# Designs tried in a protein design run: peptides against a protein of PDB entry 7PB4. Part 245

Target 1, 105 residues: chain A of PDB entry 7PB4
Amino acid sequence: KMLNIKEYKEKLLSTLGEFLEDHFPLPDRSVKKKKKNIQESSVNLITLHEMLEILINRLFDVPHDPYVKISDSFWPPYVELLLRNGIALRHPEDPTRIRLEAFHQ
Target 2, 218 residues: chain B of PDB entry 7PB4
Amino acid sequence: DALQMAVGYFEKGPIKASQNKDKTLEKHLKTVENVAWKNGLASEEIDILLNIALSGKFGNAVNTRILKCMIPATVISEDSVVKAVSWLCVGKCSGSTKVLFYRWLVAMFDFIDRKEQINLLYGFFFASLQDDALCPYVCHLLYLLTKKENVKPFRVRKLLDLQAKMGMQPHLQALLSLYKFFAPALISVSLPVRKKIYFKNSENLWKTALLAVKQRNR

## One batch from the design tools (peptide; made by RFdiffusion4, then SolubleMPNN)

Design b2_p19_8_s4 (from b2_p19_8, 10 letters changed)
Fold by OpenDDE base, seed 4:
Structure b2_p19_8_s4 (fold): chain B 105 residues (1-105), chain C 218 residues (1-218), chain A 19 residues (1-19)
Amino acid sequence: as target 1 above (105 residues)
Amino acid sequence: as target 2 above (218 residues)
Amino acid sequence: MAEQQLRLMVQELVELEAQ
């Protein structure tokens, strides 16, 4: 039973990854502005998959404070996507923090 | 350069010490407007100012005026558009600003240097079809962006649902016709053959400016 | 819609992790 759940989870994660790549691909901001000087901090945007992994992990690792701080690596369209669809919630007192929705409540 | 000073003002924000903040703001805004309508703006200037207009850094009136003068001298960087869409999702801009942005995006579409990254935003644009105020302009944008690979069964269903809700809208009909062209098997509904694609927003706010830009770049 | 499907997939993942 446990092995089947793990395998199913892995399959689901793979399917999710493919789905996210197909429907919500991250725009490549890698236009190497060759111009040296503006330290536009090359904020590496994370994929939506990675963002979801962070949120899921936080929910289970720290259930009493399941909120993740929105970093510059969080692409705003992805944040909005998650919030708009009830997949994530903003912290009531700190809009810079989001959590995964507790689908079991 | 007066334009550089104006752009720098918007980028850095008002210096605390200026007693006449509003007069300074208006001066710089007029400078940007004058240059934009006369000559167009460089891609770098558009990159800066477009983001400012959508960031919520300034009030809606200022943002609207900035956005209205986002007229390119030559090209608009695709990156600027991607960043702009990002700001739209932050939700710090008004509904009217969002409408204006989509109108702008449609109007300036041919001046955007590349479309590869914008095409990746297809799903986000498609989601905005649910906004009744945005729908006409988003349909027009999607009409310009849609490729065969974008025509999926779920999107077809959504468009048909929107048509059922909103009635037979010319902009929606145009998009559905394009979808049927790419994927006739997905659209069993007989669509009226329209001889002419019509979008109500075909006359954009920038028509005169765009003609001038095209003339200068010939 | 893709967004709804995303929610369902995430929900399922969370449910699996809770087991």
Scores: peptide ipSAE 0.484, ipTM 0.796, DockQ to the pose 0.316; fails the geometry check
Fold by OpenDDE base, seed 1:
Structure b2_p19_8_s4 (fold): chain B 105 residues (1-105), chain C 218 residues (1-218), chain A 19 residues (1-19)
Amino acid sequence: as target 1 above (105 residues)
Amino acid sequence: as target 2 above (218 residues)
Amino acid sequence: MAEQQLRLMVQELVELEAQ
């Protein structure tokens, strides 16, 4: 039973990854490398997959404070996508923090 | 240069010490408007001003005026458009600003230097079809962006559902016809063969300006 | 829509981790 759950989870993660790459790929900021002078902090944007992984892990690792601080690596369209679809919730008192929705309630 | 001073004002924000903030703002806004409509703006100027207009740094009236004068001298950088879409998702701009942006994006589509990154935003644009105010313009944008790879069964279903709710809208029919062209097996419904595709506001706000840009770049 | 499918997949993943 446990082996089957693990395998199924891995398959689901793979399917999710493929789905995210197909439907919500991250735009490459690669063109900005050439203009030297603007201190554009080359904040590497994370994928939606990585963002979801962070949110899921936080939910299970710290269930009493499941909120993640929105960093500059969080692409705003992804944050909005998660919030708009009820996959994530914004902290009521701190708009810079989001959590994964507790689907079991 | 008066334009550089104006752009710098919008970028840095109002200097605290100016007693007449509104007069200074209006002066710089008029400078940008005058140059944009006469000569067009450089890609760098559009990059700065477009982001300012969508960031929520200024009021809706100012943002609207800035967006209306985002007329290129030659090209618009794709990166500017990607950043602009990011700002739309932050939600600091009004609904009217969003509509104006999509109208602008459709109008200026041919002047964008590259499309590779914009094509990656297809899913986000498609999600905006749910907004009734945006739907006509988003359909037009998607009509310009759609490739065979974008035509998926779930998107077909969504478009048919929208058609069922909104009726046989010309912009939805245009997009569905394109979908049927790329994937005829996914669309069993007989679509009327319209020889002419009509999108809302074929007379864009920039028609005269775009003609002038094309003439200068010939 | 892709967004609805995303929600379902994430929900299923969370349900699996809660077990």
Scores: peptide ipSAE 0.481, ipTM 0.800, DockQ to the pose 0.329; fails the geometry check
Fold by OpenDDE base, seed 2:
Parts: sequence; C-alpha cells; structure tokens
Structure b2_p19_8_s4 (fold): chain B 105 residues (1-105), chain C 218 residues (1-218), chain A 19 residues (1-19)
Amino acid sequence: as target 1 above (105 residues)
Amino acid sequence: as target 2 above (218 residues)
Amino acid sequence: MAEQQLRLMVQELVELEAQ
C-alpha cells in the first residue's frame, strides 16, 4: 500500500511537471548582457513547480504558520494564478505572505 | 536632452522635494508625449516607461497618459512586453489600464521585434477572456498569436462556454473560426462563414502615430 | 480549465501528503 502511494505520488508529480511546462512555462528572459549597468535584478525566477513545492512543504513542515514570504523569485503571474484559482491565499494581515490552501479541511 | 531628463524623472522619481512636484511631473510627461507622437520612442525608453506605467508607481491618470504615448520609433522589445504582462498580474493597475494595455499590444503587435516569449504567455492571455471588458481585445490578441499547438480541447470548451454566456460576439467568432481552421475535429459547431473578420479598432488611438512610424521606417 | 485542472492536481498532491 505505501509503495503504491509513493509511486502514485511520483507519477502525479511528473504529470504536474509536464502540465506546468506545457501550460505555464516561464518566459526565457533572454537578458542579452548588453553592458549597460541596468541592475537587472539577476533574480532567477523559479518555476511554478518549484513555487508549489515550497508552498506544499511549508504547509506540512510548519502547519501553525504555513505562510511563505513572496520573494523576487516569485514570478507575479504565477502568484496571481495561484491566488485567482484558490490554490493559495494571502495572509490576512500581511499581503506579502501567501499559503497553500488547506484542501484537506 | 529633455527626453532623457523626463525618462530619468519617471525612473528615479523626483530628485528634489520641490513644492512644484505636480508641475514638474506635468512638464516631464508633456516632454515624453511630444517626442513620442512626433518621432516615436526608442526601445529602451519604451522599456522603462511601459514598466513604470504598469507598476503602480504613479496614479492612474499619469499611467494612462504614459501608456498612450508608448509609440515606437522603430521596434518594441519583446522583453518589455513580458515584463508588462508581469505587472498586469500584480493587480496594481486599474481595469482601464489593462484594457488600454491590450489595445496597445494589439495596435503595436507588428512593431514587437520577436513573438516567441509572448507566445509562451498565451495561457495568461487566454485566462483574461473571462473579463468582459478585456474579452474583445484579448480575442484579437489571441487571433494574432494562435498557433496550431495552442488549440487544445480545454481551450475550445472554454471558448464555447464563453459563446454560450456572451452570445455570438464577432471577436469570439473570429477566434473560434481560427481554432476550427487549426483543429476542425475539436469544433463540431457550425460556425457562420464570415467573409470578413471584425475586431474592435484598437489601433484607433494610435492610427496617426502608426502611419507616421510606418512612413519613417520605409 | 487548465487552471482548474491545476487546482485539482495540487489538491490531490496535498491529500496524498496528508496521508
């Protein structure tokens, strides 16, 4: 039973990964390094998959404070996507923090 | 250069806590407007100003005026458009600004240097079809962007649902006709054979400017 | 639908982790 759950989870994660790549890919910021000192915030944007992983992990690792601070690595369209679809919620007092929705409650 | 000073003002903010902040703002805004309508803006200037207009740094009136003068001298960088779409999702811009942006994007579509990264944003544009104010302009944008690989069963279902809700809108019919062209098996519904595709004239705001840009680049 | 499907997949993942 446990092996089947683990295998199913792995399959689901793989399917999710493929789905996210197909439907919600990150734009390649082809930052052509033109020399000018535009502090292009070299912040590497994380994938939606990585963002979801962070949110899921936080929910289970710190259930009493399941909120993650929105960093510059969080692509705004992804944040909006999660919020708009009820996958994530903003902290009621701090709009810079989001949590995964507690679907099991 | 007066334009460089104006762009620098919007980028860096007011240098001095001058009592005449509003007069200074208006002066710089008029400078940008005058240059944009007369000569167009460089791609770098559009990159800076477009992001400012959508970031919520200034009030809606200022943002609207900036966005209206995003007229290229030659080309618009695709990266500027990608960044702009990111700002639209932050929710700091008004609904009217979003409408204006999509109108601008359609009007300026041919002046965007590349479309590869914009095409990756197809799903985000498609999600905006549910907004009644955006729907006509988003349909036009999607009509310009749609490739065969974008025509998926779930998108067909969503378009048909929208048609059921909103009726047979010309812009929606145009997009559905394109979808049927790429994937006839996904659309069982008989679409009226339209000889002409009609979208709202999004370019009307920039018609004179666009003609001038095309003449300068010939 | 893609967005709804995303929600369902995430929900299923959370349910699996809660077990």
Scores: peptide ipSAE 0.482, ipTM 0.783, DockQ to the pose 0.291; fails the geometry check
Fold by OpenDDE base, seed 5:
Structure b2_p19_8_s4 (fold): chain B 105 residues (1-105), chain C 218 residues (1-218), chain A 19 residues (1-19)
Amino acid sequence: as target 1 above (105 residues)
Amino acid sequence: as target 2 above (218 residues)
Amino acid sequence: MAEQQLRLMVQELVELEAQ
């Protein structure tokens, strides 16, 4: 039973990864590297998969404070996507923090 | 250069020490407007000013005026559009600003240098169809962006649901007709044979400016 | 819808991790 759950989880993660790449790919910022030296701090955007992983991990690792601070690596469309669909919730007192929705509560 | 000073003012923000902040703002805004309508703006200037207009740094009136003068001299960078969409998602701009942006995006679509990254935003644009104020313009944008690979069963269902809710809107019918063209098996509903594809406000706020841009780039 | 499917997939993943 446990082995089947692990295998199923791995399959689900793989399917989720593929789904996210197909439907919600990151914009490639790589093109403008050539011209002007504006040190726009090349904040590397994380994938939606990585964002979800961070949120899920925080929910389980720190259940009493499941909120993650929105960093510059969080692509705003992804944040909006998660919030709009009730996958994530914004902290009531701190709009810079979001948590994964507690689907079991 | 007066334009560089104006762009720099918007980028850096008002220097605290200016007694007449509003007069300075108006002066710089008029400078940008004058250059944009006469000559168009460079891609770099559009990149800066478009982000400012959508960031919520200034008031809605200022943002609206900036957006109205986002007229290219030659091209608009796709990266500027991607950044702009990101700001729209942050929600610091008004609903009217969002509408104006989509109108602008449709109007300026042919002047965007490439579409590969914009096509990646297809899902986000499609999600905005549920906003009644945006729906007509989003349909027009999607009509311009839609490829065969974007036509999925769930999107067809969503469009049909929207049609059921909103009625047979010309912009929805136009998009559905395109979907049927790419994937006839997904759309069993008989669509009225429309002789003309009609999108609201095809006569955009920039018609005269766009004609001038096209003439300069010929 | 892709967004609804995303929610369901995330929900299922969370449910699996809670086990």
Scores: peptide ipSAE 0.480, ipTM 0.803, DockQ to the pose 0.329

## One batch from the design tools (peptide; made by RFdiffusion4, then SolubleMPNN)

Design b2_p20_3_s1 (from b2_p20_3, 14 letters changed)
Fold by OpenDDE base, seed 2:
Parts: C-alpha cells; sequence; structure tokens
Structure b2_p20_3_s1 (fold): chain B 105 residues (1-105), chain C 218 residues (1-218), chain A 20 residues (1-20)
C-alpha cells in the first residue's frame, strides 16, 4: 500500500511539474544585461512547483505554524494565483505570510 | 530636459520635502502627459512610468493619469509588459487600473516589440477571465495571443462555463470561434457564424494618439 | 486551469498526509 502511494505521488508530482511548465512558466528574463544601474536584484525567481513544494513541506513540517514568509523569490503572479484559487491563504495578521490551504479537513 | 526631470521625479520620488508637493507632482505629470500625447514616450520612459503606475507608489488618480499617457514614440518593450503584469498580481492597484491596463495592452499590442514572453503569460490572462470587469478586454487580448497550442480541453470547458454564466457575450463568442478554428473537435457546440468579430473598442482612449504614432512610424 | 491546479495540489496534500 505505501509503495503504491509513493509511486502515485511521484507520478502526480511529475504530472504537476509538466502542467506547471506548460501553463504557468516563468517568463525568461532574457533581458540582455545592458549595464543600466537598475539594481534589478538578481533574485532568482523560483518556479511555481518549487513554491508549492515549500508550502506543502511547511504544512507537514510545522503544522502549528504552517505559514511561509513571502520572499523576493516568490513571483507575485504565482502568489496571486495560489491565493485567488484557494490553494493558499494569507496570514490574518501578517499579509507577508501565506500557508497552504488545509484540504484534509 | 523637462521630461527627464519629470520621469526622475516619479522614479526617485520627491527629492525635497517641499510644501508644494502637490503642485510639483501636477507639474511633472502634465509634462509627461504633454510629451506623451505630442511625441510619444521612449521605451525606457514607458518602462519606468508603467512600473510606477502599477506599483501603488502613488494614488489611483495619479496612476490612472500616468497609465493613460503610456503612448510609445516607436515601440514598447515586452519586458515592460511582463513587469507590469507582475505588478497587477501584487494587488496594489485598483480594479479600475487593471481594466485600464488591459485596455492599454490591447490598444498598444502592435507596438510591443516581441510577443514570446507575453505568450508565456497566457495562463495568467486566461485566469483573469473570471473577473467580470476584465473579461471583455481579456477576451480581446487572448484573441490576439491565442495559438493552436494554447487551445486545451480545460480552457474550452472554462470558456463554455463562462458562456453559461454570462450568456453569449460577443467578446466570448469571438474567442470561442477562434478556439473552434484551432481545435474544432473540442467544441461540439454550434457557434453562430459571426461575420464580424466584435470587441469593445479599447482603442477609443488612444485613438488620436495611435493614429499619430502610426503616421510618425511610416 | 486554476481548478485543475487546485485539484492536483489537494490530491498531493492528501497523499502526503497518508504517507505521514
Amino acid sequence: as target 1 above (105 residues)
Amino acid sequence: as target 2 above (218 residues)
Amino acid sequence: SALELRLMVEELVILEAELQ
């Protein structure tokens, strides 16, 4: 039973990865480094897959405080996507923190 | 240059705690408006000002005025549009600003230098179809962006669901007709053969300016 | 779609809960 669940989870993660890549890819910052001094903070944006992984892991690792602080690596469209679709929730007192929705209730 | 000073003011913020903050703001805003409507703005100026208008740095009235004068001299950078879409998602701009942005994006679509990165945002635009205020303009944008590869079964279902909720809206029918063209097997519903595609005229706000831009670039 | 994404995430959470 557990082996089958793990295999199914891996398959689902792969399918999710492909889905996210197809439908919600990060825009290529192919902006040629023209030397304009705008400190575009070279913050590497994480994929939506990585963002979801962080949120899922936090939910299970720290169930009493499942909130993740929104970093500069969180692409704002992804944050909005998760919030608008009820996949994530903002902390009621701190809008800079989000959690995965508790779907198991 | 007066324009450079105005753009610099919006970018860096007010340098001095001048008692005349509002007068200074209005002066610079009028400078930007005057140049934009007469000559258009350079791609770099649009990049700066568009981000400011959508970042929530200023009030809604100021943001609206800035966005209304985002008229290119020649081209708009695709990167500016990608950044702008990012700001829309942060939620610091008003609903009216979002509507205005999509109207602007449709109106200025031909002046955007490239479309490759904008096409990657297809899913985000599609998600905005659920907003009743945005839906007409998003349908128009999607009509311009849609390729065969974007026509997926789940998107067809969503469009049909929207049609069931909102009725047979002209903008939605136009998009569905395009979807049926690319993937006839996915749309079993008989769409009325509309001889004329009708979108709400997003260009009305910039009609005179767009004509002037097209004349200068000929 | 956003709905499909939600469903996939929900399923992942359920599966993860079963593995704990």
Scores: peptide ipSAE 0.409, ipTM 0.711, DockQ to the pose 0.314
Fold by OpenDDE base, seed 5:
Structure b2_p20_3_s1 (fold): chain B 105 residues (1-105), chain C 218 residues (1-218), chain A 20 residues (1-20)
Amino acid sequence: as target 1 above (105 residues)
Amino acid sequence: as target 2 above (218 residues)
Amino acid sequence: SALELRLMVEELVILEAELQ
């Protein structure tokens, strides 16, 4: 039973990865960095997949404080996507923190 | 045609290290400018060129000129705007390009075919209020986008804090007045009853072109 | 697309809960 669940989880993660790549990709950074001296604000944006992984992990690792601080690596469109579609919730007192929605409560 | 060749040049980049790179670039840029101001651009052409202007593929001067000629023949695709905002997040464009983009977005707002996805970017636009150079134009954009569901206590607090920092700016007051309209319980502060809402005239750069677009779509 | 995303995330949470 546990093995089957793990296998199914892996398949679902793969499907999710493909889905996110197809429908919610980050803007293609492959455009050659002409090193003009503009301080590349090296905002290392993470993928939506990575963002979801962080949120899911936090929910299970720290269930009493499942909130994640929004960093500069969080692409704002992704944050709004998750919030507006009821996938994530903003902390009521701290708008810089979000949690995964508790789908099973 | 000449426009297709020009768009193709910007999309694919210069094929050969020709000695006349700058002349070729200028020729194609002038072609795009001439067509855009005369007839407007198709939604597909705007999609390609807007992406190029914000991707950092070319220099700031070229990007600025491309962005200035993003004039629709009929409509702008919402998807093009979403892609453009995505490029703003990557931070490859200059501050001046960001300002120009917001001015463009406000000026062209009515020509965008749909607003559902753009409305999902509300939080991104709201975060840009902290940039003093962007703030007037972002307030105008938010004034156009704001729905009741966007008016939240934390955003009210941020706007009030911004007002405390920047003073009573007309564009900020306009946005606060709209917030008070949607959620009067969240804004206890007596806002001065401004009879007229004043935003910076972002349309000035495209005024003639916008009139022409409106006439063609009647 | 957004609904599909929600459903997939919900399912992942369920699966993770079962693995705990």
Scores: peptide ipSAE 0.410, ipTM 0.531, DockQ to the pose 0.340
Fold by OpenDDE base, seed 4:
Structure b2_p20_3_s1 (fold): chain B 105 residues (1-105), chain C 218 residues (1-218), chain A 20 residues (1-20)
Amino acid sequence: as target 1 above (105 residues)
Amino acid sequence: as target 2 above (218 residues)
Amino acid sequence: SALELRLMVEELVILEAELQ
């Protein structure tokens, strides 16, 4: 039973990954920033898949504080996508923190 | 240069020590407006000011005025548009600012240097169709962006659902007609043959400015 | 797409909960 669940989870993750790549790809910031000294910290944006993984893991690893701090690696459209669709919730007191919605509760 | 000082003011924010903050703000805003409408703005200036207008750093009135003067001298960087969409998603701008942005984006579409990155935002734009205030302008934008690869069954369903909810809106019909063109098998519904596609943005706020830009770049 | 995303995420959470 557990093996089947794991296999199904892996398949679903793969399907999700493909879905996210197809519908919500990251913008290629590889636009040759001319070396103007704008310390635009080339913050590497993470994929929506990676973001979801972080949120899911946090929910299960730290259930009493399932909130993840929004870093510069979090692409704002992804954050908004998750929030608007009820996939994530913003912390009531700290708008810089989000958690995955507990769909099973 | 007065423009550089104005842009720098908006970028750095008001210096605390100025007793006449509002007068200074207005002065710089007028400088930007005057240059933008007369000559257009450089891509770098648009990059800075567009982000400021959407970041929520200033009040809605100021943001609206800045956004209205985002007129290119030559081109707009696609990166500026991507960053702008990012700011829209942060939710620090008003609904009216969002509408204005999409109107601007449609109006300035031909002046954006590249479309590759903007096309990657297709899904986000499509999601904005649910906003009744944005829908007409988003349809126009999507009409400009849509490729065969974007026409998916779920998007067709969503457009048909919107049509069921909103009725046969001209902008929605235009987009659906394009979808049918790319993927006729996905749209079983007979669409009225419209000889002319009409979007609300056929007369945009920037019409005169755009004519001037085109004239300067000839 | 947004609904499909939500459903997939929900299913993942359910599956993860079953593994816990």
Scores: peptide ipSAE 0.409, ipTM 0.696, DockQ to the pose 0.311
Fold by OpenDDE base, seed 1:
Structure b2_p20_3_s1 (fold): chain B 105 residues (1-105), chain C 218 residues (1-218), chain A 20 residues (1-20)
Amino acid sequence: as target 1 above (105 residues)
Amino acid sequence: as target 2 above (218 residues)
Amino acid sequence: SALELRLMVEELVILEAELQ
């Protein structure tokens, strides 16, 4: 039973990955236009898949404080996508923190 | 150059020492407006000012005025549009600014230098269809962006659900018709054969300016 | 897409909870 659940989870993760790549890919910020002075903070944006993984892991690793701080690596459209679709919730007192929705509650 | 000083003011923000901050702001705003409507703005100037207008650095009135004068001399950088969409998601701009941005994006669509990155944002634009204020303009944008690869069963269902909720809106019908063209098997519903696709005239705000841009670039 | 994404994430969370 557990083996089947793990296999199914892996399959679902793969399907999710493909889905995210197809429908919500990161824009190529690679237009390194070398213009000097604007600190284009070369902040490496993480994928939506990675973002979800972080949120899921935090929910299970630290269930009493399941909130993740929004970093500069969090692409704002992804954050908005998760919030608008009820996948994530913003912390009521700290708008810089989000959690995965507790679907099992 | 007066324009460079104006752009620099908006980029760097008000220098503390100006006693009449509002007069200085108005002066620079008028400079940008005058140049934009007369000659258009360079892609670099649009890049800077568009981000400022959507970042929430200034009040809604100022942001609206800046956005209204985002008229290109030649082209708009696709990167500027991607950055702009990012700012829309940060939520520091008003709903009216979002509507104006989508109107602007539709109106200026042909002046955007590339579409590859904008096409990658298809899913985000599609998600904005749920906003009743944005829906007409987002449908128009999606009509311009939609490729066969974007037409998926779940998007068809979502559009049909929206149609069931809000009725047979012309902008939804236009998009659904395009979807049916690309994937007839996914849309079993008979769509009225409309000879003319009707979107809200989003370009009306810039119609004269756009004509002038096209004439200068011929 | 957004609903499908939610459903997939929900299912992943449920599966993860079952593995705990």
Scores: peptide ipSAE 0.400, ipTM 0.701, DockQ to the pose 0.314

